# Peptides against a protein of PDB entry 3ESW, part 8

Target 1, 322 residues: chain A of PDB entry 3ESW
Amino acid sequence: NNIDFDSIAKMLLIKYKDFILSKFKKAAPVENIRFQNLVHTNQFAQGVLGQSQHLCTVYDNPSWHSIVLETLDLDLIYKNVDKEFAKDGHAEGENIYTDYLVKELLRYFKQDFFKWCNKPDCNHCGQNTSENMTPLGSQGPNGEESKFNCGTVEIYKCNRCGNITRFPRYNDPIKLLETRKGRCGEWCNLFTLILKSFGLDVRYVWNREDHVWCEYFSNFLNRWVHVDSCEQSFDQPYIYSINWNKKMSYCIAFGKDGVVDVSKRYILQNELPRDQIKEEDLKFLCQFITKRLRYSLNDDEIYQLACRDEQEQIELIRGKTQ

## One batch from the design tools (peptide; aimed at target 1 Y16 C307 E310)

Design b1_p10_2 (made by RFdiffusion4)
Pose (drawn by RFdiffusion4):
Structure b1_p10_2 (pose): chain A 322 residues (1-322), chain P 10 residues (1-10); non-standard residues A184 YCM
Amino acid sequence: as target 1 above (322 residues)
Amino acid sequence: SFTEFILNLE
C-alpha cells in the first residue's frame, strides 16, 4: 500500500472549497440575533459596526477617484516612481512597481501635498504664525462648511490682530484635497482615498487609542503592508508599539472586502488589557460583517478572498511573514 | 496545520 497522497491531497482541496463556499453563504437568522443583539450588549461592537458602515464602501467612488487623480501631480509622481524603478527594482520586478508607487505617494503626500495643523495659522496675519492663537473652543459648522460633512469647527483668536481663524473638521475627503491640511484623522481619510484612486487594495486601520492608518496589499510581498502617511512610513508596524512606545489594546482594519482584527500585527509590547469585548464575540462580529460584505460576490471571489484572509491569520497567529 | 497544508496545495 504505497498510500497515495497526491490523490488525497488533490482531493480535499476540492472538499475545502465546498467548506469555504458554505461558510460564506446565507445569514441563517440564528446568528443574526447573535449579531443584532451583540450590538446592544456591547458598544465596542456598535463601534466597529458603525465604522464598518462609514469606512468599507466609502472610498470606492469613481467620481472621487477621478477628482483626486485630476488633482494630484501624476507626472511628478510617476516620474519619481519610474526614476526609482531605474535604480534596479529587484531581480523580480514582480509587481514591485506597485510598492515603489505606494512609497512615492507617501513622499509626495508628506513632503509636498498635505500639511500638518495643530493650531491653525492666522487668516489675516501671515502664514508662519500659529503660536499666538489662543483657542475659544469648538462649535457647529456654519452654512458653507456644513456642506462638507463637518461636525466641529474649532475656533481660535489671534492675539496679535483680534480676528478669528477657524478650523473646520471635515470628513469629505474631496474637501481636504482643497484645504490640504489637518491632523491623523484627515491625513488618513485623504490618504486612504488616494491609495484607492490608483486601484490599490487598501484598508483603514483604527487603533482605539486614537490613531489611524492604512493597510495596502503588496502583491509583490503577497501580504498586507502597513502604511502610515503621517509618518511617511512603509513597512513598519512596530513603529507605534516600540519606537513611540505607545500603549495599545485593539487594532481593527476596514475595507471593501472585510473587517479584520489586526491587533497582533501592531500590539507587539506595551500591551494594554483587552477588556472591551469577549474575544469570541469579536471574532464573530468581524466574520459576520465580512460575510455580509460579500453576498454579491461570486464563488471564485468568495474563495480567493477567504484564502487571503487565512494566509493573514497564520501570519498574525504566528510571529512572522510567509 | 490543516489550513497551511491546503494553502500549500494551491

Design b1_p10_2_s1 (made by RFdiffusion4, then SolubleMPNN; from b1_p10_2, 3 letters changed)
Fold by OpenDDE base, seed 3:
Structure b1_p10_2_s1 (fold): chain B 322 residues (1-322), chain A 10 residues (1-10)
Amino acid sequence: as target 1 above (322 residues)
Amino acid sequence: SLIEFILNLL
């Protein structure tokens, strides 16, 4: 009896696709009950849900993309990308060009466009006066600052002239195109929008230990790539654990197509206790939110994203990002 | 997913 192994293999691949698609059907009543109980009883789960409701959708705004592209020096950016692409002689086509674009955007943003702000300059004394500024604390926004999604304003007194300078912590990324200054939150917020404005697949990564960065999906490397605008860093996920010797517990990635625990990519040593939620409940939460984000997609889109997710999980288990 | 698929075939 010649077993037709090719026919069996084709049948198994069809059944496997159908099995994968079956996982992305509408949630069963039992899954909805588990989700509701988890977000009502666990503060960390409630925080992840709240972040997903904002970060997974806010950057998918065509009007904001137009404003970004009108504000950036596109002639300078593309001139530099074309120059670096031509040097390396890569016959590798359009996919590697996007990696050069992201590297130039990191350079342009840090060197030419945006500034780090530990303390503001004095509004009265002018430029290079931040050394004379004493923090007085934080307060709520005034009526003007409230127009630009401001939750907190840092207050500083000038030691030279005695005047008060306000440093509003704006969450509106369009306002950040005007102010062109901030800390890790403002840097990551605006840089995520910039990458999205070029049509890239981007995730916002939140770390529980007070840092934030991006990931972009490289079609050339066929994986998610670490991107930190503050550090001008591309594909260096080890910088926090190894170079900074930072202690960390959770890294969660937020994108339009899913929420993923990416802690294994970044926490290489000095792991802090993961005591905020059970591991099984965090895995369930991320999968449940991801399933909801994909409810409007067709079967082919769902299957392609599920294959990408499985490849990422294999990468994270093997510890071979490089 | 593959392990779960194999386990559901058994």
Scores: peptide ipSAE 0.060, ipTM 0.803, DockQ to the pose 0.092
OpenDDE base, seeds 1, 2, 4, 5: peptide ipSAE 0.043, 0.044, 0.030, 0.051; ipTM 0.724, 0.717, 0.692, 0.774

Design b1_p10_2_s2 (made by RFdiffusion4, then SolubleMPNN; from b1_p10_2, 3 letters changed)
Fold by OpenDDE base, seed 3:
Structure b1_p10_2_s2 (fold): chain B 322 residues (1-322), chain A 10 residues (1-10)
Amino acid sequence: as target 1 above (322 residues)
Amino acid sequence: SLVEFILNLL
């Protein structure tokens, strides 16, 4: 009896696809009850849900993409990308060109476009006066600042002229195209929108220990790539744990197609206690939110995303072969 | 997913 191994293999692949698709059907009543109980009883779970409701969808705005592309020096950016692409002589086509584009956007954003703001300059004394500024604390936004999604305003007094300078912490990324200054929150917010405006697959990564960065999906490398606009860093996930010796507990990635615990990519040493939620409950929460984000997708889109998710999970288990 | 699929075939 010649066992047709090719026919058996094809049948198993079909059954495997159907099994994967069955996981992305509408949530069962028991899953909805578990989700509601988790979000109502666990503050960390409530925080992850609240962040997902904003970060997974806010950057998918075509009007904002047009405003970004009209504001950037596209002629300079593409000139520099073409120059670096031509030097390396790569016949690898459009996929590797996108990696050069992201590297140039990191350079352009840090060097030419956006500025780090530890303390603001004095509004009365002018440029390079931040050294004369004393913090007085924080307060709520005024009526003008409130128009640009401002939650808090840092208040500074000038030691030279005695005048007060306000540093509003804007969450509106379109306002950040005008102000062109901030800290890690403003940098990551606007840079995430910039990458999205070029049609890239991008995630916002939140770290519990007061840092934020991006990931982009490289079609050339066929994986998620670490991107930090503050550091002008590309594919260096080790910089926090190794170079900074930073202690960390959680890194959560937020994208249009899913929410993923990416802690294993970034926490290489000095791990803090993961005591905010049970590991099985965090895994369930991320999978449940991801399932909801995919409810409108077709079976082929769901299957392709599920294959990408499995490849990422294998990468996170094996460790990066650097 | 693959491990769960194999376990459901057994």
Scores: peptide ipSAE 0.061, ipTM 0.803, DockQ to the pose 0.092
OpenDDE base, seeds 1, 2, 4, 5: peptide ipSAE 0.057, 0.052, 0.035, 0.051; ipTM 0.793, 0.783, 0.731, 0.775

Design b1_p10_2_s3 (made by RFdiffusion4, then SolubleMPNN; from b1_p10_2 with F2L T3I)
Fold by OpenDDE base, seed 3:
Structure b1_p10_2_s3 (fold): chain B 322 residues (1-322), chain A 10 residues (1-10)
Amino acid sequence: as target 1 above (322 residues)
Amino acid sequence: SLIEFILNLE
């Protein structure tokens, strides 16, 4: 009995594709009820949903991409990328060029373009006066600040001249192209938009323990790569748990094509209790939101993304970012 | 997904 193993293998691949596609059909009534009950009863689930409604789509704005590309020194950036690409002599193909681009964007952003603002300079005394600034607290935006999606304004008094200086925490990334200063929130917000403006696949990573960063999908490495603009860091997911000895509970990645719990990539030691939601409910929530984000995609796009998701899950289980 | 597929191979 010549078992035609080739015909069996082809049939199994077809059945597997159909099985994967069947999972991305419109949600059943029972799944919708479970989702609604979860977001109405669990505050953490409601927070993840609220973040997904903003972070998954806000950066996919062609008008913003044009403004970014017009604002950056593209001649300097590409000159530096071409120089580093030529040195390493890697005929390893066109896909590695994007890794060099992201590394140069990290350098350019931190060294040439954006500044860390622990305390603002005094508006009256001028540059290098932040040492004289005393925090008075935070308040709501004024009429001008409210035009640029500002939720909070930090208030400082100058110890030298007694004048008040306002540090508005803008969420409009186009306003951040003008101000060119902030903390981890402003850095990650604008840098996510910058990476998106070069046509890259990017996710915004939220950590419950007051930090944020990016992930970029490297076609060369064929995986999601850690990117932190504040640290000028590329592919160093261990820096928080190992180098900073930071304690963490949740890391959630938000992208146009999905929401993913990436905690296993970054929480290597000093894990805090994961007590905000049941693990099964968090997994269901991320899958449900991801399914909704893909409703307009064709079968081939859905299948390719599902294959990428499966490879990421295997990576996260194996613990080998090698 | 693969495990679920194998388990549903009747």
Scores: peptide ipSAE 0.067, ipTM 0.812, DockQ to the pose 0.096
OpenDDE base, seeds 1, 2, 4, 5: peptide ipSAE 0.059, 0.058, 0.057, 0.054; ipTM 0.794, 0.792, 0.799, 0.782

Design b1_p10_2_s4 (made by RFdiffusion4, then SolubleMPNN; from b1_p10_2, 4 letters changed)
Fold by OpenDDE base, seed 3:
Structure b1_p10_2_s4 (fold): chain B 322 residues (1-322), chain A 10 residues (1-10)
Amino acid sequence: as target 1 above (322 residues)
Amino acid sequence: ELIEFILKLE
């Protein structure tokens, strides 16, 4: 009996696809109960859910993408990308162009577009006066600042003229296109929107130990790539644990198609206790939110994303980024 | 998921 191995392989692939798709059907009543109990009893789980409700969808705004593209010097950006691609990119394939684009956006954003604001300049004394500024604390936004999703305003007094300068911490990324200054939160917020505006698949990474960055899905590398706008860093997930010697417990990635614990990519040493939630409950939570984000997708989209997720999990287990 | 699938085929 000639075993038709090709027919068996095709049948196996069909059954495997159906099996994977079955995992993304509506949650069973028991899963809904487990989810509700978890987010009501665990503060960390509630925080992850709250962040997912904002970060997974806020950047998928076509009107914002248009405003971003109209604000950036696209001629300069593409000129620089084309120049670097012409040197090295043709030998490695067309998909590498997007990696060059992200690298140029990192350069452009840090060097030409956005400013780090440790302390603001004095509104009265003018430029390069931040050295004269003393922090007085933080307060709520005024009526004008409140229009731009401002959660807090840092207050500074000038040691030279005695005047007060306000540094509002805006969460509206469109306002950040105007102000062009901030710290890691403002940098990551606006840079995430910038990457999304180029049609890229991007995640916002939240670290519990007061830092934030991006990941983008490289079609060339066929994986999620670390991107930090503050550091002008591309594919350097080790910078926090090794270069900064930073202690960390949790890194959670938030994207339109899923929520993923990416701690294993970034926590290479100096791991802090993971005591905020049980590992099994965190895994369940991320999978449950991811499943909900995919409810409207078709079977082919669900299957492709599930294959990508499995590849990422294999990468994270093996600890081999290379 | 692949392991779970294989185990269900047996």
Scores: peptide ipSAE 0.055, ipTM 0.774, DockQ to the pose 0.100
OpenDDE base, seeds 1, 2, 4, 5: peptide ipSAE 0.048, 0.053, 0.037, 0.048; ipTM 0.765, 0.775, 0.694, 0.760; seed 1 fails the geometry check

Design b1_p10_3 (made by RFdiffusion4)
Pose (drawn by RFdiffusion4):
Structure b1_p10_3 (pose): chain A 322 residues (1-322), chain P 10 residues (1-10); non-standard residues A184 YCM
Amino acid sequence: as target 1 above (322 residues)
Amino acid sequence: SLLDLLENLK
């Protein structure tokens, strides 16, 4: 009995596919209650649910993608990307070009395109002039800035001239293309959209302890890559936990294809208690949403995606890539 | 994982 593995191996890959295609089916009402309910047992759940709604579908918008592309200096971007491909892009330029592009976009965005804003500059006094602004709090948007999905307008008084500069906080990333300033918040909103506008596979990563950033899929490294625009950073998920020594509890990724707990990629010391939701319930929550996010996908799509997800679980469950 | 095991057996 030379036991035939190749037979048994080829067989099972078949059986596995059925298991997978079954998993991403229906929404049998049984687990539906578990969902509709969990979203009332727990607010961390409503939190993730709400964000999934604001963040997964939103950046897939051709109208926007085009405007961003019109607006960005593609000649400059692609020139530099090409210049860096010139100083040899790996023996296998095997979709490595895509990585060089993301890196350059980070540079352009930071060194060139967008600008940080703690307190705003005075609108009437010069440009370099923020530390003579004392804040008078926040309030609702006026008529004009109400158009751009704004909730809060921080207002400031200039002690040198008396005028009041205001700093609306927008969510319309197309508006940010114009204003070209802000904090993680909008830096990240616009940068996610920018990444999506090159047709990249992109995600919004949310840290409960007040930071946001991106994840991009590198076909060259065939895994997700951490991208943080504020820090012009490429593949440095440790940056928060170690370099900054920031304490963190949860990290959640959002995208067209799904919602995934990516904590393990980032929270690699200074771990805070994860005391917000039964870990079993969180797994369920993401799965149900990811499943929901895919009803209209076909079998080949449902499967190829589920494998990428699995590849990621092993990466996170373990301590490394591959 | 089960998928990796099956691919290794193959």

Design b1_p10_3_s2 (made by RFdiffusion4, then SolubleMPNN; from b1_p10_3, 6 letters changed)
Fold by OpenDDE base, seed 3:
Structure b1_p10_3_s2 (fold): chain B 322 residues (1-322), chain A 10 residues (1-10)
Amino acid sequence: as target 1 above (322 residues)
Amino acid sequence: SLLEEIKKLL
């Protein structure tokens, strides 16, 4: 009996595709009940849902992309990318070009465009006066600051002139193109929008232990790549656990196509207790939100994304991010 | 993955 192994293999591939697509059908009533109970009873789950409602969609704004591209020195950026790309002898249009673009955007953003702000300069005394600033605390935004999605304003007094300087913590990334200063939140917010404005696949990574960064999907490396604008870091997921010796419990990635627990990529040592939610409930929550984000996609788009998700899960299990 | 194992058989 000549077993037609080719026919069996083709049939298995079809059945496998159908099985994968079946997971992305509309949620059953039991899944909706489980989701509702989870977000109403667990504060961490409610927080992840709230973040997903903002971070998964806010950066997909064509008007914002145009404003970003009009604000950046594109001639300088592309000149530097072309220069570094040509040194390695690669042909124009290869997938590796986007890796060079992201590396130059990291350089440009940190060196030429944006500034770190521990304390603001005194509005009266001028530049390089931050050393004279004493924190008085935080308050709500005034009428002008409230126009730019500001939740908190840090208040400082100048020890030299006695005047008050306000440092509003803006969440509007278009306002950050004007102010060009902030901490990790402002850096990651604006840099995520910058990467999206070049048409890249980008995720916002939230760490429970007060840090945030990006991931970009490299078509050359065929995986998600760590990107930190504050550190000018590309593909160095180990910097927090190893270089900083940082203790961490959760890292959650938020993108247009899904929400993913990426803790295994970044938490290599000094793991804190994961006691905010059951592991099975967190896995269910991320899968449920991801399923909702994909409801408008066709079967081919769903299947391609599911294959990418499976490769990422294999990578995270094997610990082979490098 | 099951997909990668099946692809090796094709």
Scores: peptide ipSAE 0.011, ipTM 0.543, DockQ to the pose 0.717
OpenDDE base, seeds 1, 2, 4, 5: peptide ipSAE 0.010, 0.009, 0.009, 0.008; ipTM 0.520, 0.546, 0.463, 0.511

Design b1_p10_3_s3 (made by RFdiffusion4, then SolubleMPNN; from b1_p10_3, 7 letters changed)
Fold by OpenDDE base, seed 4:
Structure b1_p10_3_s3 (fold): chain B 322 residues (1-322), chain A 10 residues (1-10)
Amino acid sequence: as target 1 above (322 residues)
Amino acid sequence: SELEKILELL
C-alpha cells in the first residue's frame, strides 16, 4: 500500500490548524472564573489587565496616525532612509527597507524631534535653565492639564527667579507631539504611536523596574525586534541586563493582537525574584487576554498569529535572539 | 509554523 504521504501531511496540517484554532475559541466558564478570581485577588494581574485595556488598543487610532504623519518631517525621514538604503546596496525589498525606516525614526526622534527632560526649563527664564530648577514634589493636574490624560504634575521652583514651573506628565501622545519632551514613559508612548502610524506591528514593553520600550515585528528578520527610542537602540535587548547591569523581574509586551511575557529576551542576568504572581497564572493571564484580543479575527488570522507566537516562544526558550 | 515547514519536507 503506497502510503500517500502528501495526503497524510495535508490531514495532519488540517488537524493541527483545528487544534490551534480550538485554543482560541471563546473561553470556557471555568477559564472565565479563573481569570476573574486572578484579577480580583492578584494586584500584578490586575495591573497587567489594566495596562492591556489601554496599551493594546490606544495606538490603533487612524485619526492619531494622520496627525503624527502630518507633524513629522517625512521628507527628511525618507531622504535619510533612502540614502542609507542605497549606500548599503540592497535591492528594492519592502521588508528590509522597513528596518532602515525604524532606524531612521529612532535617529530622527532622538536627535531632531524629542527632548529628554530630567527637569523642565524655567517658564520665565527660558531655555537651558533646568539647572536652576528645584523639585517641590508632585500634584494632580489642573483643569487644562486634565484634558490631555495627565495623571501627575511635577512641580519645580526656579532658584534664579523664584517662579514655579509645572511639568505635566501627559499620557496623551498627541499632546506630546506639541510638548516634545519627557522621560522614558513619554518617549515610549509617542514613539509607539509613531511606529504604528507607519502601519508597523508594534508592542509596548513594560518593565516592572521603571523602564519602558518598544518591540517592532521585522518582516525581514521575521521576529520581534527590541526598539528603545530613549537609547536610539535597534535590536539590542541586552543593553539593560548587560550594559546597565540592571536588575529586573518582569518585562511584559502589549500589542493589539496579544500580551506576552518577554522577560527572557531582556533579563539575561541579575534576575530579581518573580514573586508577584505564579508563573502558571501569568502564562494563563497573558493567554486569556490574548484570546480576548483575537475574538474578532478570522480563523486564518488567528492561525497566522498563533504560528508567530509559537516561533517567538521557541526563540525565548532558546535564548538566541542572535 | 515549524510544523508546516516539517510537513512541507515530507
Scores: peptide ipSAE 0.041, ipTM 0.723, DockQ to the pose 0.383
OpenDDE base, seeds 1, 2, 3, 5: peptide ipSAE 0.030, 0.026, 0.029, 0.028; ipTM 0.689, 0.662, 0.682, 0.663

Design b1_p10_3_s4 (made by RFdiffusion4, then SolubleMPNN; from b1_p10_3, 5 letters changed)
Fold by OpenDDE base, seed 1:
Structure b1_p10_3_s4 (fold): chain B 322 residues (1-322), chain A 10 residues (1-10)
Amino acid sequence: as target 1 above (322 residues)
Amino acid sequence: SLLDKIKELL
């Protein structure tokens, strides 16, 4: 019996595709009730939902992408990318160029573009005066600061001149292109927008233990890659748990196509209790939000993303970055 | 194998 293996393979693929697509159908009424009950009764779930409503979509702004590309030194960036790409002499294909681009953007952002701000310089005394600054506390934004999505303003007094300097914690990434300073929140916010402006597939990763970073989907590596703008780090998910010996409970990735618990990628040791939500409820929540984000996609797009999700889940279970 | 053919079609 000449088993037509090609016909069988095609039939299996069709059935598998249909099965996968069936998981992304519109939520049943019972799932909607479960979702509503979960976000109303669990503060962590409400927080994840609130973050998803912002972080999954805010960076998909073509006007912002244009402003970013007009602000960056693209000639310098591409010159450096081309230079590093030319050294690697490997015919590893066109997809590796994007990895070089992300590495250069990390360099450019940290070394040439953005500044870490533990304390601001004194507005009166000028540059390199942060050592003279004493924190007085935080207050709400003034009328000007409030225009740039500012939730809090840190207040500092200069020990030398006695003047007050305000450090507004802006959440508007376009304002951050002007101010070019901040902490992990401002760094990750603007850097996420920068990566998105190059047409890259990017997620914002929130860690419950007061850190944030990015993930980039590398077509060359065919996986999500850790990217931390503060650390100029590419593909080093272990730095928090191993190098910093950081204790962590949750890492949640927020992207345009989904919300994913990526804790297994980053929490390699010193795991804190995961007591904020039941694991089944967190899994349900992330899947439910992901389904909603994909409702406008066609069957082929849904299928491709589902295959990518399955590969990521396998990676996370195996504990081996492929 | 059938698995290899499936992988080629994916």
Scores: peptide ipSAE 0.018, ipTM 0.500, DockQ to the pose 0.221
OpenDDE base, seeds 2, 3, 4, 5: peptide ipSAE 0.015, 0.016, 0.016, 0.008; ipTM 0.481, 0.571, 0.559, 0.548

Design b1_p10_4 (made by RFdiffusion4)
Pose (drawn by RFdiffusion4):
Structure b1_p10_4 (pose): chain A 322 residues (1-322), chain P 10 residues (1-10); non-standard residues A184 YCM
Amino acid sequence: as target 1 above (322 residues)
Amino acid sequence: FVEFILSLKE
């Protein structure tokens, strides 16, 4: 009995596909209550649910993608990307070009395109002039800035001239293309959209302890890659936990293809208690949403995606890539 | 098991 593994191996891969295609089916009403209900037991749940709605579908918008592309200096971007591919892009330029592009976009965005704003400059006094602004709080948007999905307008008084500069906080990333300034918040909103506009596979990563950033899929490294525009950073998920020494509890990724707990990639010391939601319930929550996010996908798509997800769980469950 | 299946898939 030379036991045939190749037979048993090829078999199974077949059986596994059925198991997978079954998993991403229906929404049998049994687990539906578990969902509709959990979203009332717990607000960390409603939190994730809400954000999934604002953040997964939103950046897939051709109208926007095109405006961003019109607006960005593609000649410049691609020139530099090409210049860096010139100084040899790995023996296997095996979709490595895509990585060099993301890196360059980070550079352009930071060094060139968008600017940070703690307190705003005075609108009437010069440009370099923010530290003579004392803030008078926040308030609702006026008629004009109401168009751009704004909730809060921070207003400031200039002690040197008396005029009031205002700093609307927009969510319409197309508006940010114009204003070209802000904090993680909008830096990240626009940068996610920018990444999506090159047709990249992109995600919005949310840290409960007030920071946001991106994840991009590198076909060259065939895994998700951490991208933070504010820090012009490429593959440095440790940056928060170690370099900054920031204490963190949860990290959640959002995208057109799913919602995934990516905590393990980032919260690699200074771990805070995860005391917000039964861990079993969180797994369920993401799975149900990811499943819901895929009813209209076909079998080949449902499967290939589920494997990428699995490859990611092993990466997180374990301590490394591969 | 999943690791094995992924290896076969490759």

Design b1_p10_4_s1 (made by RFdiffusion4, then SolubleMPNN; from b1_p10_4, 6 letters changed)
Fold by OpenDDE base, seed 3:
Structure b1_p10_4_s1 (fold): chain B 322 residues (1-322), chain A 10 residues (1-10)
Amino acid sequence: as target 1 above (322 residues)
Amino acid sequence: IIEFILEIEK
């Protein structure tokens, strides 16, 4: 009996695809009940859901992408990308160009475009006066600031002239294209939009211990790559745990196609207790939200994303980024 | 894959 191994392999692939697709069908009533109970009883779960409702779709705005591309010095960016890409002699294929683009965007954003604002300059005394600024606290936005999704305004007094300077913490990334300053939140918010504006697959990573960064999916590396605009960092997930000696408990990635616990990529040492939710419930929550985000996708898109997810999970378990 | 293999054995 000549076992037709090719026919068996084809049949197995079909059955496997059908099996994967079956997992992304409409949630069973029991799963819906579990989800509702979890988000109503667990504050961390409610927070993850709330963040997913904002972060997973907000950056998929074509009008914003146009504004970004019109605002950036694209000629400078592509000139620098082309220059660096040419040095490597194209030996690694066309897909590596996107990695060079992201590296240049990191450089451009930090060096040429955006500014870190620990304290604002005095509005009266002018540039390089932040050293004279004393924090007075925070207040709500005024009528003008409220137009740009401002949650809070930091208030500073100048020790030299006595005048008050406002530092509104804008959440509108289009306003950040104008202000061109902020901390990790503003940096990550605008930089996520910038990467999205180039058509990249990007996730916003939230760390419970007061930091945020990006991941982008590298077609060259065939994996999610750590990207921190504040640090001009590319593929250095270890910088927080090792270089900063930062203690962390949770890192959650939010993208248009899914929500993923990426803690294993970034928490290499100094792990804080993961006591906010049961591990099984967090896994369920992320899978449930991911399933909901994919409801409108076709079978081929669902299958491709599921294969990518499986590869990422294998990577995260093995602890091998290389 | 493991879940799939376990389901086929059924």
Scores: peptide ipSAE 0.036, ipTM 0.714, DockQ to the pose 0.084
OpenDDE base, seeds 1, 2, 4, 5: peptide ipSAE 0.035, 0.034, 0.024, 0.028; ipTM 0.714, 0.709, 0.568, 0.673

